Peptides against a protein of PDB entry 3VZA. Designs and how they scored, part 42

Target 1, 98 residues: chain A of PDB entry 3VZA
Amino acid sequence: RVERLCKSKELFEERLGLEIRRIHNEQLQFIFRHIDHKDPDKPYMFTLSINEQGDYEVTSCTPPLDCISEFQLKVRETNNFSAFIANIRKAFTALSFK
Target 2, 62 residues: chain B of PDB entry 3VZA
Amino acid sequence: AAYVTQLYYKISRIDWDYEVEPARIKGIHYGPDIAQPINMDSSHHSRCFISDYLWSLVPTAW

## One batch from the design tools (peptide; aimed at target 1 R21 I50, target 2 A1)

Design b2_p25_4_s3 (made by RFdiffusion4, then SolubleMPNN; from b2_p25_4, 8 letters changed)
Fold by OpenDDE base, seed 3:
Structure b2_p25_4_s3 (fold): chain B 98 residues (1-98), chain C 62 residues (1-62), chain A 25 residues (1-25)
Amino acid sequence: as target 1 above (98 residues)
Amino acid sequence: as target 2 above (62 residues)
Amino acid sequence: KEEELASSKEILRQILESPEIPVYD
């Protein structure tokens, strides 16, 4: 039911610290929180679209990640979306210590 | 929405137990090899620790 | 509704095409 789905979404958002939003221009925004233990609410985010070729395309990344272009390539090659998101979070985590 | 929750599952491979008390983080992570139970008392951990732990269950190998 | 075999990319497409999902600015 819708109620269960809503609860599920809330649980994922809180427990994973990941919010997923649909934004303008046919994009999804992935907002990571709970990255910086000293500032748990500080957002780390990127936006994603599927381009005309049908490929995943990162349209923004805040803060920027040097590895994001490589990850985009990897997800296109492997279609491992899970690893894609997890690696981005890992990269954000590493960045938060700087 | 159904598709959003599906996306969360595609990302995390976690299925929550929705029948437990709110403070109990209980579920199952379905990895490529074996399923791993999740059972945490959220009152004993920070939000960041919980998230870090759960994400640690998600493989990063491409 | 739910498709067990749906790929992540297909799920993304469904989200992007779902009128019931609000669009943030």
Scores: peptide ipSAE 0.712, ipTM 0.950, DockQ to the pose 0.506
OpenDDE base, seeds 1, 2, 4, 5: peptide ipSAE 0.712, 0.711, 0.711, 0.711; ipTM 0.950, 0.950, 0.949, 0.949; seed 2 fails the geometry check

Design b2_p25_5 (made by RFdiffusion4)
Pose (drawn by RFdiffusion4):
Structure b2_p25_5 (pose): chain A 98 residues (1-98), chain B 62 residues (1-62), chain P 25 residues (1-25)
Amino acid sequence: as target 1 above (98 residues)
Amino acid sequence: as target 2 above (62 residues)
Amino acid sequence: SEHHTHTFLFPDDSTIALLQHLSEN
């Protein structure tokens, strides 16, 4: 029951290397791990809210990505949240080789 | 708890097989077109490869 | 860690609304 839900969360966290945290001020924090193969536990994170207009809003990005504002505009336009997350992860992987 | 796991599905389109040994990464990836099985031995791969591979199943086209 | 576990297991209305908005667009 609830055990299955916790198990599902933990499988996603470990397998995708992605954690989602509800934090202060109506935000979710997305933490990617398993990005740098030399340091698998190093986190790359961004925070997101739904603003008063009902739009996706990235409120911070650590480390910064120069393309995340473009991604914000694209996710707003297409409503493709899956691609938004996938493109952010691709950007953090690339940033790790810069 | 349910709401986060639902969002994982929205993001990855993966449904896990919860009835397998922990060493097996088993599930199905869904998409526009036919669903695809996943059945990997976690002992054969690094954590990073597993994550990179699974994420490669997620389309990046907008 | 305890705060996040608690919020995860017992979310409030604002948390549910936020996650549903992401899941439903």

Design b2_p25_5_s1 (made by RFdiffusion4, then SolubleMPNN; from b2_p25_5, 17 letters changed)
Fold by OpenDDE base, seed 2:
Structure b2_p25_5_s1 (fold): chain B 98 residues (1-98), chain C 62 residues (1-62), chain A 25 residues (1-25)
Amino acid sequence: as target 1 above (98 residues)
Amino acid sequence: as target 2 above (62 residues)
Amino acid sequence: REEEERRFLNPTKEEIELLEWLINR
C-alpha cells in the first residue's frame, strides 16, 4: 500500500503538474508547473493556511493573481476545494499568456 | 502519503490505473454526473498538453 | 519574486495537520 501511495503521488505530480508541500507556519504550498508551454518547469505557486477563525486563507501567491481574493471568498462560501484549485490553475494559465 | 493522495483525489476526482505501462496515462475522472475514462499515450503529447487536458476535466463552477 | 520562489521551493521538515483537516472537513 505504501508503495502504491508513493507511486500515486508521483503520477499526480507529473500528470497534473501540481506539487503539494507542507511548509513552515502550518501552511500548505501548492506548486503548479506545466502552465507555460514555453517554460514547463516554471512554478506558479500559492500557499494556504487556516486562520484563527478556521477559514481558508491564501497567505502567498506568486505570481500575484487579481482574482485570488475572490477565490478565497468563494471557497469559504462553497467549500468547493476542487473548484478553488482548478480556478487558480485556470487563472495562472491565463496569466501565462501575458 | 495517504493524506496527500486523498487530497489529489479531492481536487481532481481522478483515479489512476496503476497497472498499465508507464507511457500510458489511464484512469477515470469522476464528474458529478458521469465517469469519464482517461486513456492517453504520453509519448504523443507534451507535459503541458497532458496537464491542460486533465485539468480541463475538473469543473470550475463553484 | 525570484527570491521568494527560491525560498518556497526549499524543503521543509515542519509537521502540520492541515492536510488532514482539509481532507476530513
Scores: peptide ipSAE 0.092, ipTM 0.895, DockQ to the pose 0.279
OpenDDE base, seeds 1, 3, 4, 5: peptide ipSAE 0.098, 0.079, 0.090, 0.091; ipTM 0.896, 0.895, 0.894, 0.894; seed 1 fails the geometry check

Design b2_p25_5_s2 (made by RFdiffusion4, then SolubleMPNN; from b2_p25_5, 18 letters changed)
Fold by OpenDDE base, seed 3:
Structure b2_p25_5_s2 (fold): chain B 98 residues (1-98), chain C 62 residues (1-62), chain A 25 residues (1-25)
Amino acid sequence: as target 1 above (98 residues)
Amino acid sequence: as target 2 above (62 residues)
Amino acid sequence: DLEEEERFLNPTPEEIELLEWLINR
């Protein structure tokens, strides 16, 4: 089962083009690839933490997204984490066409 | 890896079939209304297309 | 990476709390 879990992570990373890392100060880093079809390995990333109030907080976003603050608000209101991540990827995708 | 795998499922709602050859992308996406089977030959598509397709299965409605 | 895989297999209590929070909210 451990082997399956490791394989599962690898499959998700490759197929979704999404890597999730644990970084300092109790944060998660989300790294999207496969966004730009002309440069599939170009990373689009953001970091996420839980603030003192216990709310989702985006601590960085590279490249920056104008909509990230709104998405942060939406995920706090709805608790729809899936939509949160999916919308961020959608926004990165839109940005790659500019 | 259990925790990160759980997070991937929370995000994507995809469950992979782990018993197929590496070139076969097989699994199930559990949407709110329909469970959609996934069955692709990765050698027939670009990495970007595959990712875009899979993410297209994930609802963006809040 | 292998090092990251080991980290995920052996999360700290703080990391578990964070992940549980993300998953269960």
Scores: peptide ipSAE 0.084, ipTM 0.893, DockQ to the pose 0.754
OpenDDE base, seeds 1, 2, 4, 5: peptide ipSAE 0.061, 0.103, 0.053, 0.055; ipTM 0.886, 0.894, 0.889, 0.888; seed 2 fails the geometry check

Design b2_p25_5_s3 (made by RFdiffusion4, then SolubleMPNN; from b2_p25_5, 16 letters changed)
Fold by OpenDDE base, seed 1:
Structure b2_p25_5_s3 (fold): chain B 98 residues (1-98), chain C 62 residues (1-62), chain A 25 residues (1-25)
Amino acid sequence: as target 1 above (98 residues)
Amino acid sequence: as target 2 above (62 residues)
Amino acid sequence: DEEQERRFLNPSQSDIDLLNWLINR
């Protein structure tokens, strides 16, 4: 079971170009790669926590996204975590062309 | 890694086939209406293309 | 800690309470 779970994690990391790390102060770091086709290893990152109210809160975003605050509001309203992450990746992708 | 893999599924709705050769990207994406098979030869595509394709399967509608 | 990751699957108060309990027990 442990071996299978480890393989699963590796497959997701490579194929989605998304790494998830535990960070201090009860945060998760999401690291997107494979965004910039000219530099596939260039990271696009954001960190996420659960605030005192129990809501998702973006604690950092690198590079910064103008839409990140709106996405934070949307995920709190809809609880659609999948769309939240996908929209962030979409925004990073758009940013990579600028 | 149990919970992180659950998180990946929550995000992507993809279930991989873990028994195939490393060069084969095989799995199933579970959408709201249909389940779509994934079956690609990784040697025919760049890493960026593969990632872009897989993420294109994930709805962005809130 | 896998429990930390579990909170983000469904950030409910019950999950947060469980996490805190696990950390502080």
Scores: peptide ipSAE 0.131, ipTM 0.906, DockQ to the pose 0.084
OpenDDE base, seeds 2, 3, 4, 5: peptide ipSAE 0.077, 0.068, 0.066, 0.035; ipTM 0.899, 0.900, 0.900, 0.893

Design b2_p25_5_s4 (made by RFdiffusion4, then SolubleMPNN; from b2_p25_5, 17 letters changed)
Fold by OpenDDE base, seed 3:
Formats: sequence, structure tokens, C-alpha cells
Structure b2_p25_5_s4 (fold): chain B 98 residues (1-98), chain C 62 residues (1-62), chain A 25 residues (1-25)
Amino acid sequence: as target 1 above (98 residues)
Amino acid sequence: as target 2 above (62 residues)
Amino acid sequence: MEEQERRFLNPSEEDIELLEWLINR
């Protein structure tokens, strides 16, 4: 099971170009790569926490996204975490063309 | 890696086939309507294309 | 961006409770 889980993580990281890290102060860091086709290793990242109210809170976003606050609101309303992450990736992708 | 793997599934709804050769990207995406098989030869595509394709399977509707 | 870069370079193995919360929400 452990080996399978480790392999699974590696496959997800490579194939989705998404790394997930635990970082200080009860936050998760989501690091997207494979966004910029001209620079596949360029990271696009955001950090996420659960605030004192128990809501998803984006604590950082690099590069910044104008839509991130709206997405934070949407995920709080819908609890659709999958769409939340996918929309962020879509936004990063759009940003990579600017 | 149990928790992070669970998180990846929560995000992507993809289940990989772990018994195939490294060059084969094989799995199933479980969408809201139909389960979509994934079966790609990674040597035929860039990393970015592969990622873009896989993410295209993930609905963005809230 | 300095803080974000620091976080990028210095990940932690902590915060299992947050991860569990995210998964189970």
C-alpha cells in the first residue's frame, strides 16, 4: 500500500504538473508546473489555509490572480474544491499568455 | 502519502492504472456523467500537453 | 513575493489536520 501510494503521488505530480506541500502555519501549498509551454518548469503557486471561521482562505498567490478572491468565495459557497483548483489552473494558464 | 493521494483524487477524480509501463499514461477519470478512460503514450506528447489534457477532463463549473 | 518564495523553498511536513479537513470537506 505504501509503495502504491508513493507511486500514485509521483504520477499525479508529474502528469498533472501539480505538487502539494504542507507548509508552516497550517497551510497547503499548491504548485502548478507545465503551465507555460515555453517554460514547463516555471511554478505557479498559491497557498491555502482554513481560517478561524472554518473557511477556505487563500493566503498567497504567485503570480497574483485577479480572480482568486472570487474563486475563494465560490469554493466557500459551493464546496466544489475540484472546480476551485481547476479554475485556478485555468487562470494561471491564461496568465501565462500575457 | 495516503492523505495527499486522497487529495489528488478529490481534485482530479482520476484513478491511475499502476500496472502499465512508465511510458503509458493509463487511468480513468470519473466525471459527473461518464467515466472516461485515459490511455496515452507519454513519448508522443509534451509534459505540458499531457497536463493540459488531463486538466481538461476536470469540470470547472461550480 | 519574498514570503511566497520562502514558503516555496522551505516546505513543512506539518498541518495534517488541515489536510484532513480539506479532504473531508
Scores: peptide ipSAE 0.162, ipTM 0.889, DockQ to the pose 0.370
OpenDDE base, seeds 1, 2, 4, 5: peptide ipSAE 0.105, 0.065, 0.061, 0.049; ipTM 0.905, 0.892, 0.889, 0.889; seeds 2, 4 fail the geometry check

Design b2_p25_6 (made by RFdiffusion4)
Pose (drawn by RFdiffusion4):
Structure b2_p25_6 (pose): chain A 98 residues (1-98), chain B 62 residues (1-62), chain P 25 residues (1-25)
Amino acid sequence: as target 1 above (98 residues)
Amino acid sequence: as target 2 above (62 residues)
Amino acid sequence: SHHEEFNESAKTLILNILEYEPVED
């Protein structure tokens, strides 16, 4: 029951290396690990809210990505949240080789 | 708890097989077209490869 | 369409998380 839900969350967290946290001020924090193969536990994170217009809004990005504002515009336009997350992770992987 | 796991599905389109040994990464990836099985031995791979591989199943086209 | 509805569903899920999930420090 609830055990299955917790198990599902843990499998996703470990296998995707992605954690989702509800934090202050109506925000969710997405934490990617398993990005730098030399340091698998190092986190790359961004925070997101749905603003008063009902739009996706990235409220912070640590470390910064220069493309995340473009991604915000694209996710608003297409409503493709899956691709938005996938492209942010690709950007953090690339940033790690800069 | 259910709402976060539902969002993981929305993001990855993966449904896990919860009835397998912990060492097996088993599930199905869904898409526009036919669903694809996943059955990997976690002992054969690094955590990073597993994550990178699983994420490669997620399309990046907008 | 069904495809557009699916694409738009993520906002509802995010709001449900913000409504029903615990806030972490």

Design b2_p25_6_s1 (made by RFdiffusion4, then SolubleMPNN; from b2_p25_6, 14 letters changed)
Fold by OpenDDE base, seed 4:
Structure b2_p25_6_s1 (fold): chain B 98 residues (1-98), chain C 62 residues (1-62), chain A 25 residues (1-25)
Amino acid sequence: as target 1 above (98 residues)
Amino acid sequence: as target 2 above (62 residues)
Amino acid sequence: SAEEAERQSSFELLRQILEKEPVFD
């Protein structure tokens, strides 16, 4: 089971180009790669916490996204975390063309 | 790793086939209404294309 | 595992990760 879990994580990381890390100060770091076709290893990332109210809170975003505050509001309203992550990736993708 | 892999599923709704060769990207995407198979040869595509394709399966509607 | 994941919300999983996943060094 442990071996399968490790394999599963590796497959998701490589195929989705998304790494998920627990980092300091009770935060999760989401690192997108495979965004820029000219530089597939270039990271696009944001960090996430759950604040005192129990709400999702984006604590950093690199590079910055104008839409990140709106997405934070939307995920709090809808609890659609999948759409939240997918929309962020979509926004990073759009940014990579600028 | 268990919770992280479960989160990957919650995000992507993809369940991989872990019994195939590394070069074969095989699994199932579970959409809100239908399930669709994934089956592609990674050696025929760039990493960026593969990721873009898989993410295209994930709805962005809130 | 997909079956197991369906039984938990994203919020619950995030909480579990924040509590139990090793901190990345």
Scores: peptide ipSAE 0.728, ipTM 0.958, DockQ to the pose 0.445
OpenDDE base, seeds 1, 2, 3, 5: peptide ipSAE 0.719, 0.727, 0.699, 0.715; ipTM 0.956, 0.958, 0.953, 0.956

Design b2_p25_6_s2 (made by RFdiffusion4, then SolubleMPNN; from b2_p25_6, 15 letters changed)
Fold by OpenDDE base, seed 4:
Structure b2_p25_6_s2 (fold): chain B 98 residues (1-98), chain C 62 residues (1-62), chain A 25 residues (1-25)
Amino acid sequence: as target 1 above (98 residues)
Amino acid sequence: as target 2 above (62 residues)
Amino acid sequence: SAEEAERKSSFEILRNILENEPVLE
C-alpha cells in the first residue's frame, strides 16, 4: 500500500506537472511545470496557507499573477479548490506566452 | 503520502490505473456529471502536451 | 484512495497535509 501511494504521487507529479510540498511556516507550495513548451522544467509556483480566520491565503506567487487575489476571493466564496488550482495553472499558461 | 494523493484527486478528479506499463497513461476522470476514461501512450506525446490535456479535463468554472 | 478522498473536503485534506507531511523547506 505504501508503495502504491508513492507511485501515485510520482504519477501525479509527472503527468499533471504539479508538485505539492509542505514548507516552513505552515504553508503548502504548489509547483507547476510543463507550462512552457519551450522550457518544460521551468517552475511556476505559489504558496498557500490557512490564515487565522481559517481562510485560504496565497502567501506568494512566482511569477506574480494579477488575478491571484481574485482567485483567492473566489475560492473562499465557492470552496471550489479544484477550480482554484486549475485557474491558476490556466493563468500561468497564459503568462508563459509573454 | 496518502494526504497528498488525496489532494491530487480532489484537484484533478483523476484515478489512475496502477497496473499498466509505465508508458501507458490510463485512468478515469470523474467529471461533475459523468466519468470519462483516460488512455494515452506517453511515447507519442510531449510532457507538456500530456499535462495540458489532463488539465483540460478539469473544470475552471467556480 | 479515490473513495477516501471523496469523503473528505479539500480543506480537511489540506489541514492533514499541513499537520502530517514532512517539511521540505
Scores: peptide ipSAE 0.753, ipTM 0.961, DockQ to the pose 0.477
OpenDDE base, seeds 1, 2, 3, 5: peptide ipSAE 0.752, 0.752, 0.752, 0.751; ipTM 0.960, 0.961, 0.961, 0.960

Design b2_p25_6_s3 (made by RFdiffusion4, then SolubleMPNN; from b2_p25_6, 16 letters changed)
Fold by OpenDDE base, seed 4:
Structure b2_p25_6_s3 (fold): chain B 98 residues (1-98), chain C 62 residues (1-62), chain A 25 residues (1-25)
Amino acid sequence: as target 1 above (98 residues)
Amino acid sequence: as target 2 above (62 residues)
Amino acid sequence: SAEEAERQESFQILRDILENEPVLD
C-alpha cells in the first residue's frame, strides 16, 4: 500500500501538473506547472491556510490573481474545494496568455 | 502521502489505473454525472496538453 | 445533504494534511 501511495502521488503530480506541499506556519502550497505551453516547468503557485475562524485563507499567490479574493469568498460560501482549485488553475492559464 | 492522495481525488475525482505501463494514462473520472474513462498514450501528447485535458474534466461551477 | 457532506470531507482532509504531513519548508 505504501508503494501504491507513492506511485499515486507521483502520477497526480505529473499528470495534473499540481504539487501539494505542507510548508511552514501551517500552510499548504499548491504549485501548478504545465500551464505555459512555451515553458511547461514554469510554476504558478498559491499558499493556503485555515485561519482562526476555520475559514480558508489564501496567504500568497504568485503570480498575483485579481480574482483570488473572490474565489476565497466563493470557497468559503460553497465549501467546493474542487471548483476552487480548478478556477485558480483556469485563472493562471488565462494569465499565461497575457 | 495518504492524505495528499485523498486530496488529489477530492480535487480531480480521478482514480488511476496503476496496473498499466507508464506511458499509458488510464483511469476513471467520476464527475457529477456518470463516470467517464480516461485512456491516453502519453507519448502522443505534450505534458501541457495532458494536464489541460485532465483539468477540463473538473467542473468549475461553484 | 450528501453533497454538503462530501465537500466537508475536503475540509477535513486539508486539516489532516496540515496536522500530519511532513513540513517541507
Scores: peptide ipSAE 0.691, ipTM 0.956, DockQ to the pose 0.835
OpenDDE base, seeds 1, 2, 3, 5: peptide ipSAE 0.687, 0.687, 0.691, 0.688; ipTM 0.956, 0.956, 0.957, 0.956

Design b2_p25_6_s4 (made by RFdiffusion4, then SolubleMPNN; from b2_p25_6, 14 letters changed)
Fold by OpenDDE base, seed 3:
Structure b2_p25_6_s4 (fold): chain B 98 residues (1-98), chain C 62 residues (1-62), chain A 25 residues (1-25)
Amino acid sequence: as target 1 above (98 residues)
Amino acid sequence: as target 2 above (62 residues)
Amino acid sequence: SAEEAERASSKELLKKILEEEPVLE
């Protein structure tokens, strides 16, 4: 099972181009790659925490996204975390074409 | 990595087939109404294309 | 497993990851 879990994580990381890391100060870092087709390893990332109210809170976003605050609101309203992550990736993708 | 892999599933709704050759990207995407098979030869696609394709399976409607 | 993941909310999983996964940064 441990081997399967490790393999699963690796497959998701490579195939989705999404790495999830626990970082300092009770945060998770979400790192998207494979966004820029000319630079597949260029990272697009944000950090996330659960605040004292139990709400999703984006603590950083690099590069910045104008829509990130709205997405934070939406995920709090809908609890659709999947759409939250997918929309962030879509926004990063759009940003890569600027 | 148990909870992380579970989170990946919650995000993507993809379940991989772990018994195929490394170059084969095979799995199932569980959409809200229907399950769709995934079956790609990674040697025929760029990493970016593969990721874009897989993410295209994930609904963005809130 | 996919079945196990379906039973847990994303927020619960995040909390569990924050509790049990090693800090990388």
Scores: peptide ipSAE 0.686, ipTM 0.952, DockQ to the pose 0.463
OpenDDE base, seeds 1, 2, 4, 5: peptide ipSAE 0.682, 0.668, 0.668, 0.685; ipTM 0.951, 0.946, 0.947, 0.952

Design b2_p25_7 (made by RFdiffusion4)
Pose (drawn by RFdiffusion4):
Structure b2_p25_7 (pose): chain A 98 residues (1-98), chain B 62 residues (1-62), chain P 25 residues (1-25)
Amino acid sequence: as target 1 above (98 residues)
Amino acid sequence: as target 2 above (62 residues)
Amino acid sequence: SSDDEVKELILKILHSEDTSFDFEV
């Protein structure tokens, strides 16, 4: 029951290396790990809210990505949240080689 | 708890097989077109490869 | 609408009574 839900969350966390936290001020924090193969536990994170217009809003990005504003505009336009997350991870992987 | 796991599905389109040994990464990836099975031995791969591979299943086209 | 489903789900997460995933930063 609830055990299955917790198990599912842990499988996603470990397997995708992605953790989702509900934090202060109506925000979710997405933390990617397993990005830098030399340091698998190092986190790359961004925070997101749904603003008063009902739009996706990235409220911070640590470390910064120069393309995340473009991604915000694209996710608003297409409503493709899956691609938004996938493109942010690709950007953090690339950033790690800069 | 259910809402976060639902969002994982929305993001990755993966449904896990919860009835397997911990060392097996087993599930199905869904998409526009036919669903694809996943059955990997976690002992054969690094954590990073597993994550990179699984994420490569997620389309990046907008 | 069907295009708003993920935004609605995020809002459900933010307003859920379940605190099992809350975190202080």

Design b2_p25_7_s1 (made by RFdiffusion4, then SolubleMPNN; from b2_p25_7, 8 letters changed)
Fold by OpenDDE base, seed 2:
Structure b2_p25_7_s1 (fold): chain B 98 residues (1-98), chain C 62 residues (1-62), chain A 25 residues (1-25)
Amino acid sequence: as target 1 above (98 residues)
Amino acid sequence: as target 2 above (62 residues)
Amino acid sequence: SSSNEVLELLRKILNSEDKSFDAEV
């Protein structure tokens, strides 16, 4: 089972181009790659915590996204975490074309 | 890694087939309506194309 | 309050002893 879990994680990381890490101060780091077709390894990242109120809180975004605050609001309203992550990736993708 | 893999599923709704050759990207995407099979040869596509395609399966509607 | 499965999953991740995905920054 452990071997399967490790393999599963690796498959998701490579195929989705999304790495998830736990970092200091009780945060999760989401690292997107495979965004820029000219530089597939270029990372696009954001960090996430759960604040004292129990709400999702984006603590950083690199590169910055104008829409990240709106997405934070939307995920708090809908609890649609999947759409939250997908929309962030879409926004990073759009940014890579500029 | 159990919780992380669960999180990946909650995000993507993809369940991989782990019993295929490494170059074969095979699985099932569980969308809101009908589950759709995934079956790609990774040697025929760039990493970016593969990722873009898989993410295109994930709804962005809130 | 209503159940939030993903939120609870994230809390479990943050509180787990699994170090396989930990990073400094």
Scores: peptide ipSAE 0.655, ipTM 0.945, DockQ to the pose 0.805
OpenDDE base, seeds 1, 3, 4, 5: peptide ipSAE 0.653, 0.654, 0.654, 0.653; ipTM 0.944, 0.945, 0.945, 0.944

Design b2_p25_7_s2 (made by RFdiffusion4, then SolubleMPNN; from b2_p25_7 with D3S E8Q I10L K12E H15N F23A)
Fold by OpenDDE base, seed 2:
Structure b2_p25_7_s2 (fold): chain B 98 residues (1-98), chain C 62 residues (1-62), chain A 25 residues (1-25)
Amino acid sequence: as target 1 above (98 residues)
Amino acid sequence: as target 2 above (62 residues)
Amino acid sequence: SSSDEVKQLLLEILNSEDTSFDAEV
């Protein structure tokens, strides 16, 4: 099972171009790659925590996204975490064309 | 890794077929309507295309 | 509830003893 879990993680990381890390102060880092077709390894990332109120809180975003605050609001309202992540990737993709 | 893989599933709703050769991207996407099969030859596509395609399966409606 | 499943999952990740996905920054 351990071997399978490791393989699963690797498959998701490579195929989705999404790496998930735990960083200090109870935060998760989401790193998107495969965004820029000219530079597939260029990272687009944000960090996330759950604050004392139990709400999702974006603690950083690199490169910055104008829409990130709105997305934070939306995920708090809808609890649709999947859409949250997908929309962030979509926004990063759009940014890569600028 | 168990929790992380569960998180990937919650995000993507993709379940991989782990019994195929590495070059074959095979699995099932469980969308809101019907489950859709995934079956790609990775050697025929760029990494960016593959990722873009897979993410295109994930609804962005809130 | 189903709406809180992911949040609970994230909390489990944050509190996990598994360090395989840890990073400094």
Scores: peptide ipSAE 0.647, ipTM 0.945, DockQ to the pose 0.888
OpenDDE base, seeds 1, 3, 4, 5: peptide ipSAE 0.646, 0.646, 0.647, 0.646; ipTM 0.945, 0.945, 0.945, 0.944

Design b2_p25_7_s3 (made by RFdiffusion4, then SolubleMPNN; from b2_p25_7, 7 letters changed)
Fold by OpenDDE base, seed 4:
Structure b2_p25_7_s3 (fold): chain B 98 residues (1-98), chain C 62 residues (1-62), chain A 25 residues (1-25)
Amino acid sequence: as target 1 above (98 residues)
Amino acid sequence: as target 2 above (62 residues)
Amino acid sequence: SSMDEVKELLLQILNSDDKSFDAEV
């Protein structure tokens, strides 16, 4: 199972173009690649924490997204984390065309 | 890796077929209604296209 | 709900001793 878990993680990373890292200060870093078709390895990333109130909190976003604060509100309201991540990727994709 | 792979599933709702050849992207997407198969030849597509396609399966409605 | 479980999953990741997904930055 260990081998499968490692393989699974790698498959998700490559196929979704999404890497998930744990970073300092109890944060997760979500790194999107395969966004810019002209530069597939260009990273689009944000960091996420769960604050003392137990709420999702975006602690950084690179490049910045105007909609990120609204998405943070939406995920707190709906707890739809899947839509949260997918919408961020969609926003990054839109940004890559500008 | 166990928790991370679980997180990937919670995000994407995709379960991969691990027994196929490396160039074959095969799995199942479990949408809110019905499950849909995934079956792609990676050699026929760019990495960006593959990712875009897979993410297109993930609903963005809150 | 299934999505309510994600927060607990994230906390488990944050508290995990697994360093395979750790980053310095």
Scores: peptide ipSAE 0.644, ipTM 0.943, DockQ to the pose 0.823
OpenDDE base, seeds 1, 2, 3, 5: peptide ipSAE 0.642, 0.643, 0.643, 0.643; ipTM 0.942, 0.942, 0.942, 0.941

Design b2_p25_7_s4 (made by RFdiffusion4, then SolubleMPNN; from b2_p25_7, 9 letters changed)
Fold by OpenDDE base, seed 4:
Structure b2_p25_7_s4 (fold): chain B 98 residues (1-98), chain C 62 residues (1-62), chain A 25 residues (1-25)
Amino acid sequence: as target 1 above (98 residues)
Amino acid sequence: as target 2 above (62 residues)
Amino acid sequence: SSMDEVLELLRKILTSDDKSFDAEL
């Protein structure tokens, strides 16, 4: 099972082009790749924490997204974390075409 | 790594078939109502296309 | 709901002792 878990993580990372990392100050870093078809390894990333109130808080976004604050509000309202991540990727994708 | 893989599932709702050859991307996407199979030959697609396709399965409605 | 479980899952990840998951900013 341990071997499967390791393989599972690697498959998700490669196939979704999404790496999840734990970084300092109790934050998670979400790194999207495979966004720019001309530069598949170019990272698009944001960091996330859970604040003292227990709410999702985006602590950074690179490159910046104008919609990220709205998405933070939406995920707090709906608790739909899947849609939250998917919409961020969609926004990064749109940004890559500008 | 159990929690991380669980998080990937909560995000994507994809469960991979781990018993197929590495070049085969096979699994199941569990949508809100209906499960859909995934079965791709990775050698026929770019990494970006594969990722875009898989993410297209994930609903963006809040 | 299933999504209500994500917050707790994230907390578990953040408090996990699995160093293979850690990375620098």
Scores: peptide ipSAE 0.648, ipTM 0.945, DockQ to the pose 0.822
OpenDDE base, seeds 1, 2, 3, 5: peptide ipSAE 0.647, 0.647, 0.648, 0.647; ipTM 0.945, 0.945, 0.945, 0.945

